# Peptides against a protein of PDB entry 2V3S, part 32

Target 1, 95 residues: chain A of PDB entry 2V3S
Amino acid sequence: PISLVLRLRNSKKELNDIRFEFTPGRDTAEGVSQELISAGLVDGRDLVIVAANLQKIVEEPQSNRSVTFKLASGVEGSDIPDDGKLIGFAQLSIS

## One batch from the design tools (peptide; aimed at target 1 F22 L36)

Design b2_p26_1_s2 (made by RFdiffusion4, then SolubleMPNN; from b2_p26_1, 14 letters changed)
Fold by OpenDDE base, seed 2:
Structure b2_p26_1_s2 (fold): chain B 95 residues (1-95), chain A 26 residues (1-26)
Amino acid sequence: as target 1 above (95 residues)
Amino acid sequence: SIGAFDEETIAKARKEFRGFKGVVKL
């Protein structure tokens, strides 16, 4: 399995690492993303972008060690999106 | 907004997110 970390801010704007595993051939990017949403860890508006980037990283985990992407849920926020601070952005990385 | 990663959310995640290994506050 691929050990992953999803780094993103919660509703309190606290930065968190969500650690999980992905097993190619058994798991799907969309399925895991839906589980993250159901678990209250990811905003439902971010299903598409999380799934897309999860797919990207699990396709070639050895070459894609980290991907940072803009969240749909972040565009409505009062804070200006910032990929360096992960404001309105999230990051997937290989653990 | 993204859900708060409080104890209840973490507990729920452990139960419902099969691949969940943990949440670390930074």
Scores: peptide ipSAE 0.110, ipTM 0.730, DockQ to the pose 0.851
OpenDDE base, seeds 1, 3, 4, 5: peptide ipSAE 0.097, 0.101, 0.099, 0.104; ipTM 0.689, 0.691, 0.691, 0.723

Design b2_p26_1_s3 (made by RFdiffusion4, then SolubleMPNN; from b2_p26_1, 14 letters changed)
Fold by OpenDDE base, seed 2:
Structure b2_p26_1_s3 (fold): chain B 95 residues (1-95), chain A 26 residues (1-26)
Amino acid sequence: as target 1 above (95 residues)
Amino acid sequence: MIGAFDEETIAKAEKEFRGFKGVVKL
């Protein structure tokens, strides 16, 4: 399996690492993204962007070690989006 | 929307998210 980390801020704006494994041939990017949402770890509005970037990283985990992407849920936030601080952004990386 | 990643959230993820390995607060 591929060991992954999704780094993002919770509702209290605290930075967290969500650790999970992706098993090629069993898991799908869409399915795992749905599980993240169902568990309350990712906002439902971010399904598309999380799934797209998860697909990207699991296709070539050796070459795609980290991807940072803008969250749809962060657009209307009170804070100005900032990829360096992961405000309105999340980061997927190979553990 | 998402929550605070509290005990209930972690327990739910452990139960229902097959690949889940945990949350680390930074």
Scores: peptide ipSAE 0.776, ipTM 0.955, DockQ to the pose 0.895
OpenDDE base, seeds 1, 3, 4, 5: peptide ipSAE 0.776, 0.774, 0.775, 0.776; ipTM 0.955, 0.954, 0.954, 0.955

Design b2_p26_1_s4 (made by RFdiffusion4, then SolubleMPNN; from b2_p26_1, 15 letters changed)
Fold by OpenDDE base, seed 3:
Structure b2_p26_1_s4 (fold): chain B 95 residues (1-95), chain A 26 residues (1-26)
Amino acid sequence: as target 1 above (95 residues)
Amino acid sequence: SIGAFDEETIEKARKEFRGFKGVVKL
């Protein structure tokens, strides 16, 4: 399996690493993204963007070690989005 | 250390998210 980390801020704006494994041939990017949302770890509005970037990493993990992407849930927030601080952004990386 | 998500959320992830390994607060 592929060991992954999803780094994002919770509802209190605190940065966290969510650690999980992805098994090619058994898991799908869409399915795992839905599990993250169902567990309450990711906002439901971010399904599409999380799944797209998860797919990007797992399809070529040797060349895609880290991806940072804009969250749909962050676009209407009061804070100005900032990819360096992961405000309105999240980061997926190979552990 | 356990991340800044409540214990109920973490326990739900442990039970329902097959690949879940945990949360780390930064």
Scores: peptide ipSAE 0.726, ipTM 0.907, DockQ to the pose 0.490
OpenDDE base, seeds 1, 2, 4, 5: peptide ipSAE 0.724, 0.725, 0.724, 0.725; ipTM 0.906, 0.909, 0.906, 0.908

Design b2_p26_2 (made by RFdiffusion4)
Pose (drawn by RFdiffusion4):
Structure b2_p26_2 (pose): chain A 95 residues (1-95), chain P 26 residues (1-26)
Amino acid sequence: as target 1 above (95 residues)
Amino acid sequence: SEFQEKVTEFQEARKEKHEEQDEEEE
């Protein structure tokens, strides 16, 4: 199992670290991304980008300690995207 | 907060899912 952290801003624009485990051979990137969306923790528009970056981090957790990516939900949403401030972006990292 | 409740619920559901899979394998 891999101990993972999804870091992104909530609806109040507060930064949060969401902790979760991923078990290779049991879980899939798509499945876990859907769980994040059903839990209301990730916007549904972000399924593809979150699944792609989850797959990237879980296939080589030794190489990819952190991945930062754009949110499809944050492309035009009142605040300009800013990767340094995790606005319109999120980050997956190994715990 | 409501968001922190969602985070707790998600974490608990993930833990239970893995525990059920371990039990089935046993």

Design b2_p26_2_s1 (made by RFdiffusion4, then SolubleMPNN; from b2_p26_2, 14 letters changed)
Fold by OpenDDE base, seed 1:
Structure b2_p26_2_s1 (fold): chain B 95 residues (1-95), chain A 26 residues (1-26)
Amino acid sequence: as target 1 above (95 residues)
Amino acid sequence: SEFEEKIKAFQERNRRRRERAEEEEA
């Protein structure tokens, strides 16, 4: 399995690391993303972007050690998006 | 925190799914 970390800010703007495993051939990027949403960890509006980037990192985990992406939910927020501070952005990385 | 509890719940589900898969493979 691939050990991953999803780093993002919660509704209180606190930075959190969500560690989880992804098993190629059994798990799907779409499925895991939906589980993150169902758990209340990811905004439902971010399904597409999270799934796309999760797919990207699990396809080439040795080459794609980290991917940072803009959240759809962050664009409509009051805070100005900032990839460095992960405001309106999330990051997936290999643990 | 509430968010941390959600993380733990998600991680538990992730672990359980893996365990079931390993049991079926063994």
Scores: peptide ipSAE 0.731, ipTM 0.933, DockQ to the pose 0.873
OpenDDE base, seeds 2, 3, 4, 5: peptide ipSAE 0.731, 0.730, 0.731, 0.731; ipTM 0.933, 0.933, 0.933, 0.933

Design b2_p26_2_s2 (made by RFdiffusion4, then SolubleMPNN; from b2_p26_2, 15 letters changed)
Fold by OpenDDE base, seed 4:
Structure b2_p26_2_s2 (fold): chain B 95 residues (1-95), chain A 26 residues (1-26)
Amino acid sequence: as target 1 above (95 residues)
Amino acid sequence: SAFEEKIAAFQAARRERRRRAEAEEA
């Protein structure tokens, strides 16, 4: 399995690391993304972008060690998006 | 924290699903 970390800020703007494993052939990017949403860890508006980037990283984990992407939920927020601070952005990386 | 508890729950649920899937294959 592929060991992944999803780093993002919660509603209190606190940075958190969500560690999970992804098994190709058993897990799907969309499925895991839906689990994250169901758990209240990811905003439902971010399903598409999380799934897309999760798919990207699991396709070639050796080449795609980290991907940072803009959240749909972050764009409309009061804070200005900042990829360096992961404000309105999330990051997927290989553990 | 509440968010950390959600993380733990998410992780536990995934582990349980994985164990069930593996058991069905046996």
Scores: peptide ipSAE 0.750, ipTM 0.935, DockQ to the pose 0.920
OpenDDE base, seeds 1, 2, 3, 5: peptide ipSAE 0.749, 0.749, 0.749, 0.749; ipTM 0.935, 0.935, 0.934, 0.935

Design b2_p26_2_s3 (made by RFdiffusion4, then SolubleMPNN; from b2_p26_2, 15 letters changed)
Fold by OpenDDE base, seed 4:
Structure b2_p26_2_s3 (fold): chain B 95 residues (1-95), chain A 26 residues (1-26)
Amino acid sequence: as target 1 above (95 residues)
Amino acid sequence: SEFDKKVEAFRERRRRRAAEAEAEEA
């Protein structure tokens, strides 16, 4: 399996790392993204962007060691998005 | 924290499903 870390800020704006494994052929990017949302870890508005970037990283984990992407939930937030601080952005990386 | 609890619950559910799937496929 592929060992991944999803780094993002929670509702208290605290930075967190969510470690999980992805098994190609068993897991799907959309499925895992839905599990993250169901767990209350990811905003439901971010399903598409999380799934797309999860798919990207698991397709070529040796080449795509890290991907940072803008969250839909962050665009309409009070804070100005900042990829360096992961404000309105999240990051997926290979563990 | 509440968020940490959510993370662990998520991870536990994933581990359980993976174990069940592996057992079924074996």
Scores: peptide ipSAE 0.723, ipTM 0.923, DockQ to the pose 0.930
OpenDDE base, seeds 1, 2, 3, 5: peptide ipSAE 0.723, 0.723, 0.722, 0.723; ipTM 0.923, 0.923, 0.922, 0.923

Design b2_p26_2_s4 (made by RFdiffusion4, then SolubleMPNN; from b2_p26_2, 18 letters changed)
Fold by OpenDDE base, seed 1:
Structure b2_p26_2_s4 (fold): chain B 95 residues (1-95), chain A 26 residues (1-26)
Amino acid sequence: as target 1 above (95 residues)
Amino acid sequence: SAFDAKVAAFQAANAARRAAAEAAEA
């Protein structure tokens, strides 16, 4: 399996790393993304963007060591989005 | 924390699903 880390900020704006595994041919990007949402770790509005980027990284894990993407849930927030600080952004990376 | 508990629950489910699938293929 592919060992991944999802880095994002929680409701307290604290940066967290969530480690999990993805098995190509068995798991789907959308399925795992839905599990993240069901666990309360990702906002439901971010299903599409998380799934798209998860798919991207698992397709070519050797080439895509890290992907950073803008969250739909972050657009309506009071904080100005910043990819460097992961404000309104999340990051997936190969562990 | 509440967030840590959510992470743990997600990780437990991730591991359990993987283990079940591997057992079924064995």
Scores: peptide ipSAE 0.737, ipTM 0.927, DockQ to the pose 0.935
OpenDDE base, seeds 2, 3, 4, 5: peptide ipSAE 0.736, 0.736, 0.737, 0.735; ipTM 0.927, 0.927, 0.927, 0.927

Design b2_p26_3 (made by RFdiffusion4)
Pose (drawn by RFdiffusion4):
Parts: structure tokens; sequence; C-alpha cells
Structure b2_p26_3 (pose): chain A 95 residues (1-95), chain P 26 residues (1-26)
């Protein structure tokens, strides 16, 4: 199992670290991304990008300690995207 | 559907529920 953190801003624009485990061979990037969406933790528009970056970090957790990516939900949403401030972006990392 | 995590307390509660459900299914 891999101990992972999804870091992104909540609806109040507060930064949060979401902790979860991923078990290779049992879990899939798509499945876990759907779980994040059904839990209301990730916007549904972000399924593809979150799944892609989850797959990237879980295939080589030794190489990829952190991946930062754009949110499809944040492309035009009132605040300009800013990767430094995790506005319109999120980050997956190994715990 | 949009992100439903209203604030940091709601975020913690949703994350805990999700993880509990995943452990139960495992």
Amino acid sequence: as target 1 above (95 residues)
Amino acid sequence: SPQLAADSADTRARAAAMNAQRRARA
C-alpha cells in the first residue's frame, strides 16, 4: 500500500491535505478518483486529470514523490489559476 | 458534480467517511 495525500483548496478556498491509502493490484486510479468525486472532495470535471496524475504517482512512487496538476474545474472559475498557491491546481504526494 | 467540501471541518469529515468506506470494502 501507498500512503498518499491530495492537497487542494476546499469550497471556502481553504487549503486541505486529504490522506488516503492506495493498494496496487486492488485499487485503480480511475476507481479511487471516482471515490474522491463521490465523497464530494474532488469536482466531477476533474476525474480525467486526477486519474491521470494518480496513475503517475502510483506506478513509480519511488520516482514521483509529488505531482502538481491543473484542475479542469478551475480553468475560468473567478480566480486565475496559480500553481504556487494551489488555485485551480491540486497536488498529489507520497506521505 | 461540484466539490461539496464546504470548509476544512467538512473536508475532514468527508475524507474520514470515504476512508472508512474503503476500509470496509477492502

Design b2_p26_3_s1 (made by RFdiffusion4, then SolubleMPNN; from b2_p26_3, 9 letters changed)
Fold by OpenDDE base, seed 2:
Structure b2_p26_3_s1 (fold): chain B 95 residues (1-95), chain A 26 residues (1-26)
Amino acid sequence: as target 1 above (95 residues)
Amino acid sequence: SAQTAADSADTKKKNAAMNAARKAKA
């Protein structure tokens, strides 16, 4: 399995490392993304973008060691998006 | 740039619960 870390700010704006595994052939990017949402770790509006980037990293984990992407939930938020501070952005990386 | 994670108790609990659920399903 591929060990992944999703670095994402929670509702209190605290940065957290969310750890989970992905097993190719068993897991799907959308399925795991839905589990993250169901757990209250990811906003439901971010299903598409999280799944897309999860798919990207797991299809070529040796090449794609880290991906940073803009969240749909952060676009119209009160905070100004900032990829460096991961405000309105999240980061997926190989653990 | 380098960022340090807080790993709040609430998020850690949710993450643990998620992984436990996945393990049980597998």
Scores: peptide ipSAE 0.716, ipTM 0.919, DockQ to the pose 0.228
OpenDDE base, seeds 1, 3, 4, 5: peptide ipSAE 0.715, 0.715, 0.715, 0.715; ipTM 0.919, 0.919, 0.919, 0.919

Design b2_p26_3_s2 (made by RFdiffusion4, then SolubleMPNN; from b2_p26_3, 8 letters changed)
Fold by OpenDDE base, seed 1:
Structure b2_p26_3_s2 (fold): chain B 95 residues (1-95), chain A 26 residues (1-26)
Amino acid sequence: as target 1 above (95 residues)
Amino acid sequence: SAQTAKDSEDTKKLNAAMNAQRRARA
């Protein structure tokens, strides 16, 4: 399996590292993303973008060691999105 | 700048229990 880390701010704006495995042929990007949402770790509005980037990183983990992407849930937030601070952005990386 | 991250309670739930369950169902 591929060991991944999703770095994402919680509702208290604290950065968290979510560790999970992805097994090609068994897991799907959308399925794992739905689990993250069900666990309250990802906003439901971010299903599409998380799944898309998860798919990207698991397709070529050698080339895509880290991907940072804009969250849909962060667009209308009070804070200005900032990829460097992961405000309105999340990061997936190979552990 | 450096980013300090932690495991929240919800993160720990997924990191341990949910991941264990996913492995058990495989």
Scores: peptide ipSAE 0.047, ipTM 0.661, DockQ to the pose 0.194
OpenDDE base, seeds 2, 3, 4, 5: peptide ipSAE 0.044, 0.040, 0.042, 0.039; ipTM 0.657, 0.648, 0.654, 0.648

Design b2_p26_3_s3 (made by RFdiffusion4, then SolubleMPNN; from b2_p26_3, 14 letters changed)
Fold by OpenDDE base, seed 4:
Structure b2_p26_3_s3 (fold): chain B 95 residues (1-95), chain A 26 residues (1-26)
Amino acid sequence: as target 1 above (95 residues)
Amino acid sequence: MPQTAKDSEHTKKLNEEMNAKREARR
């Protein structure tokens, strides 16, 4: 399995490393993204972008060690998005 | 400079619960 970390700010704006495994052939990017949302770890508005980037990183984990992407929920929030501070952005990386 | 994750207790708990559910489905 691929060990992944989703670095994301929670509702208190605290940065957290969400850890999970992805098993190719068993897991799907959309499925795991839905689990993240159901767990309350990811905003439902971010399903599409999380799934897209998760797919990107798991299809070639040796080449795609880290991906940073803008969250839909971040754009709609009160804070100005900032990729450097991971405000309105999240980062997926291989553990 | 990379941002430092704090891994709050609440978020950590949610993460652990998620993983526990996934493990149970194996």
Scores: peptide ipSAE 0.708, ipTM 0.913, DockQ to the pose 0.236
OpenDDE base, seeds 1, 2, 3, 5: peptide ipSAE 0.707, 0.707, 0.707, 0.707; ipTM 0.913, 0.913, 0.912, 0.913

Design b2_p26_3_s4 (made by RFdiffusion4, then SolubleMPNN; from b2_p26_3, 9 letters changed)
Fold by OpenDDE base, seed 2:
Structure b2_p26_3_s4 (fold): chain B 95 residues (1-95), chain A 26 residues (1-26)
Amino acid sequence: as target 1 above (95 residues)
Amino acid sequence: TPQTAKDSEDTAARNAAMNAAREARR
């Protein structure tokens, strides 16, 4: 399995690491993303973008060690999006 | 404002719950 970390800010705007595994051939990017949402770890509005980037990182984990992407949930927030600070952005990394 | 990444107790609990649920479905 691939050990992954999803780094993003919670409702208190605290930066947290969400750890999970992905097993190619058994897990799907969309399925795991839905589980993240069900666990209250990801906003439902971010299903598409999280799944897309999860797919990207797991299809070539040796080449894609880290991917940072803009969250749909962040566009309407009061804070200005910033990929460096992960404001309105999240990061997936190989653990 | 810069903030160091962390793994809060609440986040850890959610991680554990998520992973446990995934394992149970396999």
Scores: peptide ipSAE 0.043, ipTM 0.645, DockQ to the pose 0.222
OpenDDE base, seeds 1, 3, 4, 5: peptide ipSAE 0.051, 0.050, 0.040, 0.035; ipTM 0.647, 0.646, 0.658, 0.637; seeds 1, 3, 4 fail the geometry check

Design b2_p26_4 (made by RFdiffusion4)
Pose (drawn by RFdiffusion4):
Structure b2_p26_4 (pose): chain A 95 residues (1-95), chain P 26 residues (1-26)
Amino acid sequence: as target 1 above (95 residues)
Amino acid sequence: SELTLERSSDPEKEHTEALEKIAALE
C-alpha cells in the first residue's frame, strides 16, 4: 500500500491535505478518483486529470514523490489559476 | 488542515462508474 496525500483548496478556498491509502493490485486510479468525487472532495470535472496524475504517482512512487496538476474545474472560476498557491491546481504526494 | 478519505467497500463499482463517465466525454 501507498500512503498518499491530495492537497487542494476546499470550497472556502482553505488549503487541506487529504490522506488516503492506495493498494496496487486492488485499487485503480479511476476507481479511487471516483471515490474522491463521490465523497465531495474533488469536483466531477476533474475525474480525468486526477486519475491521470494518480496513475502517475502510483506506478512509480519511488520516482514521483509529488505531482502538481491543473484542475479542469478551476480553468475560469473567478480566481486566476496559480500553481504556487494551489488555486485551480492540486498536488498529489507520497506521505 | 488535514482530512481523511473514507474508502469504498466496493472498489469495482466506483471503477465502472468512473470508466463510464470518461467514455461519455469521448

Design b2_p26_4_s1 (made by RFdiffusion4, then SolubleMPNN; from b2_p26_4, 16 letters changed)
Fold by OpenDDE base, seed 2:
Structure b2_p26_4_s1 (fold): chain B 95 residues (1-95), chain A 26 residues (1-26)
Amino acid sequence: as target 1 above (95 residues)
Amino acid sequence: GVMELKRSADPAAAEAAARAAIAALA
């Protein structure tokens, strides 16, 4: 399996690293993303973008060691999105 | 912090709250 880390800020704006595994051929990006949402770790509004980027990284983990992407949930917030600070952005990386 | 997504042994099983749990690692 591919060991991954999803880095993003929680509702208290604290940076968290969520570790999880992805097994190609058994897991799907959509399914794992849904589990992250069900666990309360990802906003439901971010299903599409998380799944898309999870798919990207697991398709070619050798080439895509890390992907940073804009969250839908962060667009309309008062905080200005900032990929460097992971404000309104999340990051998936190979552990 | 550091957390771990805990999943059911059967990834094909229907999604449910019990299927996904969070463990604090740090």
Scores: peptide ipSAE 0.342, ipTM 0.710, DockQ to the pose 0.235
OpenDDE base, seeds 1, 3, 4, 5: peptide ipSAE 0.341, 0.341, 0.341, 0.339; ipTM 0.708, 0.710, 0.708, 0.707

Design b2_p26_4_s2 (made by RFdiffusion4, then SolubleMPNN; from b2_p26_4, 15 letters changed)
Fold by OpenDDE base, seed 5:
Structure b2_p26_4_s2 (fold): chain B 95 residues (1-95), chain A 26 residues (1-26)
Amino acid sequence: as target 1 above (95 residues)
Amino acid sequence: GVMELKKSEDPEAAEEEAKKKIASLK
């Protein structure tokens, strides 16, 4: 399985690392993303963007070691989006 | 799969926690 880490801020703006595994042929990017949402770790509005970037990594994990992407849930927030500080952005990487 | 949550502090998060702590004492 592929070991992954999703780094993003929670509702209290605390930075969290979420570790999970992806098994090619068994798991799907959308399925795992839905699990993250069901666990309350990802906002439901971010399903599409998380799944898209997860798919990108698991297709070529050796080439795509890390991806940073803008969250749909972060655009209406009071804080100005910042990819360096992961405000309104999340980072997915190979563990 | 099994998902594990680990909190990590960064300057922005630490500042936010500090603000909350101060606010809770008022």
Scores: peptide ipSAE 0.134, ipTM 0.593, DockQ to the pose 0.067
OpenDDE base, seeds 1, 2, 3, 4: peptide ipSAE 0.069, 0.130, 0.091, 0.070; ipTM 0.557, 0.522, 0.559, 0.564

Design b2_p26_4_s3 (made by RFdiffusion4, then SolubleMPNN; from b2_p26_4, 15 letters changed)
Fold by OpenDDE base, seed 3:
Structure b2_p26_4_s3 (fold): chain B 95 residues (1-95), chain A 26 residues (1-26)
Amino acid sequence: as target 1 above (95 residues)
Amino acid sequence: GVMTLTPSSDPAAAEAAAKAKIASLL
């Protein structure tokens, strides 16, 4: 399996690392993304963007070691999005 | 799959919240 880390801020704006595994042929990007949402770890509005980037990283994990992407949930927030500070952004990386 | 949360800012509060969220899935 592929060991992944999703780094993003919680509702208190605290930075957290969420570690999970992805097994090609058994797991799907959308399925795992739904699990993250069901666990309350990812906002439901971010299903599409998380799934898309998860698919990107797992299809070529040797080439895509890290991807940082804008969250849909972060667009309407009071804080100005900042990919360096992961404000309104999340990061997926190979563990 | 199995998921684990590692807080980087406030371990105590985030760990408790993470545990509660995981429990809600069971």
Scores: peptide ipSAE 0.091, ipTM 0.600, DockQ to the pose 0.096
OpenDDE base, seeds 1, 2, 4, 5: peptide ipSAE 0.088, 0.063, 0.060, 0.064; ipTM 0.605, 0.593, 0.595, 0.590; seed 4 fails the geometry check

Design b2_p26_4_s4 (made by RFdiffusion4, then SolubleMPNN; from b2_p26_4, 15 letters changed)
Fold by OpenDDE base, seed 1:
Formats: C-alpha cells, sequence, structure tokens
Structure b2_p26_4_s4 (fold): chain B 95 residues (1-95), chain A 26 residues (1-26)
C-alpha cells in the first residue's frame, strides 16, 4: 500500500497530519475520501477536490510526491486562503 | 460543518476499522 499524509487544519485551525494507506486495485480515491469525511477529518464539501488530488498522487506516486490544493470549504470562511499556511488549502504527500 | 457521506464508490467489501491516524503539528 501507499502511505499518505493529508496535512489539514481542523475546526480549531490547528494543523494536523492525517496518516492513512491507499491500496491500488482495492481502494478508490473517492471511496477513501468518503472514509475521511465519515471520520470527521474532511469536510463533505471537499469530497470532489480531495478525491481528485488523491487520485493524482496515487496514480504517479514516484513523480507526485506532494500536491497542495484549494478547499471548497475554505471559500466562505473568514480567513483569507493561503497555500503557504494551508489556510483554505490542504496538502497530500507520500509518507 | 462536517458532513457525512455514504461510502459507495469504493468496491472493497471489507474496510479498515480505523484507516486514518492524526498527529498534531502545532
Amino acid sequence: as target 1 above (95 residues)
Amino acid sequence: GVMELEKSADPAAAEAAARARIAALE
């Protein structure tokens, strides 16, 4: 399996690393993203963008070591999105 | 808020009980 880290701020704006595995041929990007949502780790509004970027990193893990992407849930927030601080952004990386 | 979605896209019959683990960085 591929060992991944999703770096994401929680509801208290605290930065967390969420570690999980992805098994090609068994797991799907959307399915794993739904699990993260069900666990309360990802906002349901971010299903599409998380799944898209998870698919990107697992299809070429040797080339795509890290991807940073804008969250749909961050658009309506009071904080200005900032990819450097991961405000309104999340980051997936190969562990 | 956090929304829960039905898992229907993953074809795997068996699921890991606790797939994800969290580590605080700040």
Scores: peptide ipSAE 0.125, ipTM 0.653, DockQ to the pose 0.053
OpenDDE base, seeds 2, 3, 4, 5: peptide ipSAE 0.127, 0.100, 0.099, 0.130; ipTM 0.665, 0.633, 0.640, 0.658; seeds 2, 5 fail the geometry check

Design b2_p26_5 (made by RFdiffusion4)
Pose (drawn by RFdiffusion4):
Structure b2_p26_5 (pose): chain A 95 residues (1-95), chain P 26 residues (1-26)
Amino acid sequence: as target 1 above (95 residues)
Amino acid sequence: SPPPQGPAFTSEEAERRLAAVREANE
């Protein structure tokens, strides 16, 4: 199992670290991304990008300690995207 | 249409939401 953190801003624009485990051979990037969406933790528009970056970090958790990516939900949403501030972006990292 | 992000949450609440989804799936 891999101990993972999804870092992104909530609806109040507050930064949060979401902790979860991923078990290779049991879990899939798409499945876990859907779980994040069904839990209301990730916007549904972000399924593809979150799944892609989850796959990246889980295939080589030794290489990829952190991946930062754009949110499809944040492309035009009142605040300009800013990767430094994690506005319109999120980050997956190994715990 | 895809659902938007849910109500605001803390780190601990996010863990509880995700755990509830995973338990429902099992």

Design b2_p26_5_s1 (made by RFdiffusion4, then SolubleMPNN; from b2_p26_5 with S1A A14G R16A E23A N25R E26A)
Fold by OpenDDE base, seed 4:
Structure b2_p26_5_s1 (fold): chain B 95 residues (1-95), chain A 26 residues (1-26)
Amino acid sequence: as target 1 above (95 residues)
Amino acid sequence: APPPQGPAFTSEEGEARLAAVRAARA
């Protein structure tokens, strides 16, 4: 399995790392993304972008060691999106 | 551009919630 880390800010704007595994052939990017949402870790509005980037990193984990992407849920926030601070952005990386 | 760095901590509670969801779905 592929060991991944999802880094994103929680509801208190604290930066958290969520570790999980992805098994190609068993897991799907869409399915795991839905599980992240069900666990309350990802906003439902971010399903598409999380799934797309999760697919990207798991299909070529050697080439895509880390992907940072803009959250749909962050666009409507008061804070200006900042990929360096992961404000309105999240990151998936290989552990 | 390099991946963003900065202080972060592992959310064990978050990981537990995710594990529970995945276990129930499997």
Scores: peptide ipSAE 0.666, ipTM 0.890, DockQ to the pose 0.205
OpenDDE base, seeds 1, 2, 3, 5: peptide ipSAE 0.664, 0.665, 0.664, 0.665; ipTM 0.889, 0.890, 0.889, 0.890

Design b2_p26_5_s2 (made by RFdiffusion4, then SolubleMPNN; from b2_p26_5 with S1E A14G R16A E23A N25R E26A)
Fold by OpenDDE base, seed 2:
Structure b2_p26_5_s2 (fold): chain B 95 residues (1-95), chain A 26 residues (1-26)
Amino acid sequence: as target 1 above (95 residues)
Amino acid sequence: EPPPQGPAFTSEEGEARLAAVRAARA
């Protein structure tokens, strides 16, 4: 399996790392993204972007060691998006 | 790609919630 880390801010704006595994052929990017949402770790509005980037990293994990992407949920917030601070952004990386 | 600035913490609680959801769907 592929060992991944999802780094993003929680509702308290604290930067958290969420470790999880992805098994190609068993897991799907959309399925795992839905699970992240169900666990309250990802906003439902971010399903598409999380799934797309999860797919990107798992299809070529040796080439895509890290991906940072803008969250749809972060656009409407009061805080200005900042990829360096992961404000309105999240990051997926290979552990 | 440079790492994000600021401290990050492993969320054991978040990981546990995710594991529970995944187990329920398996």
Scores: peptide ipSAE 0.679, ipTM 0.898, DockQ to the pose 0.207
OpenDDE base, seeds 1, 3, 4, 5: peptide ipSAE 0.677, 0.677, 0.678, 0.679; ipTM 0.897, 0.897, 0.897, 0.898

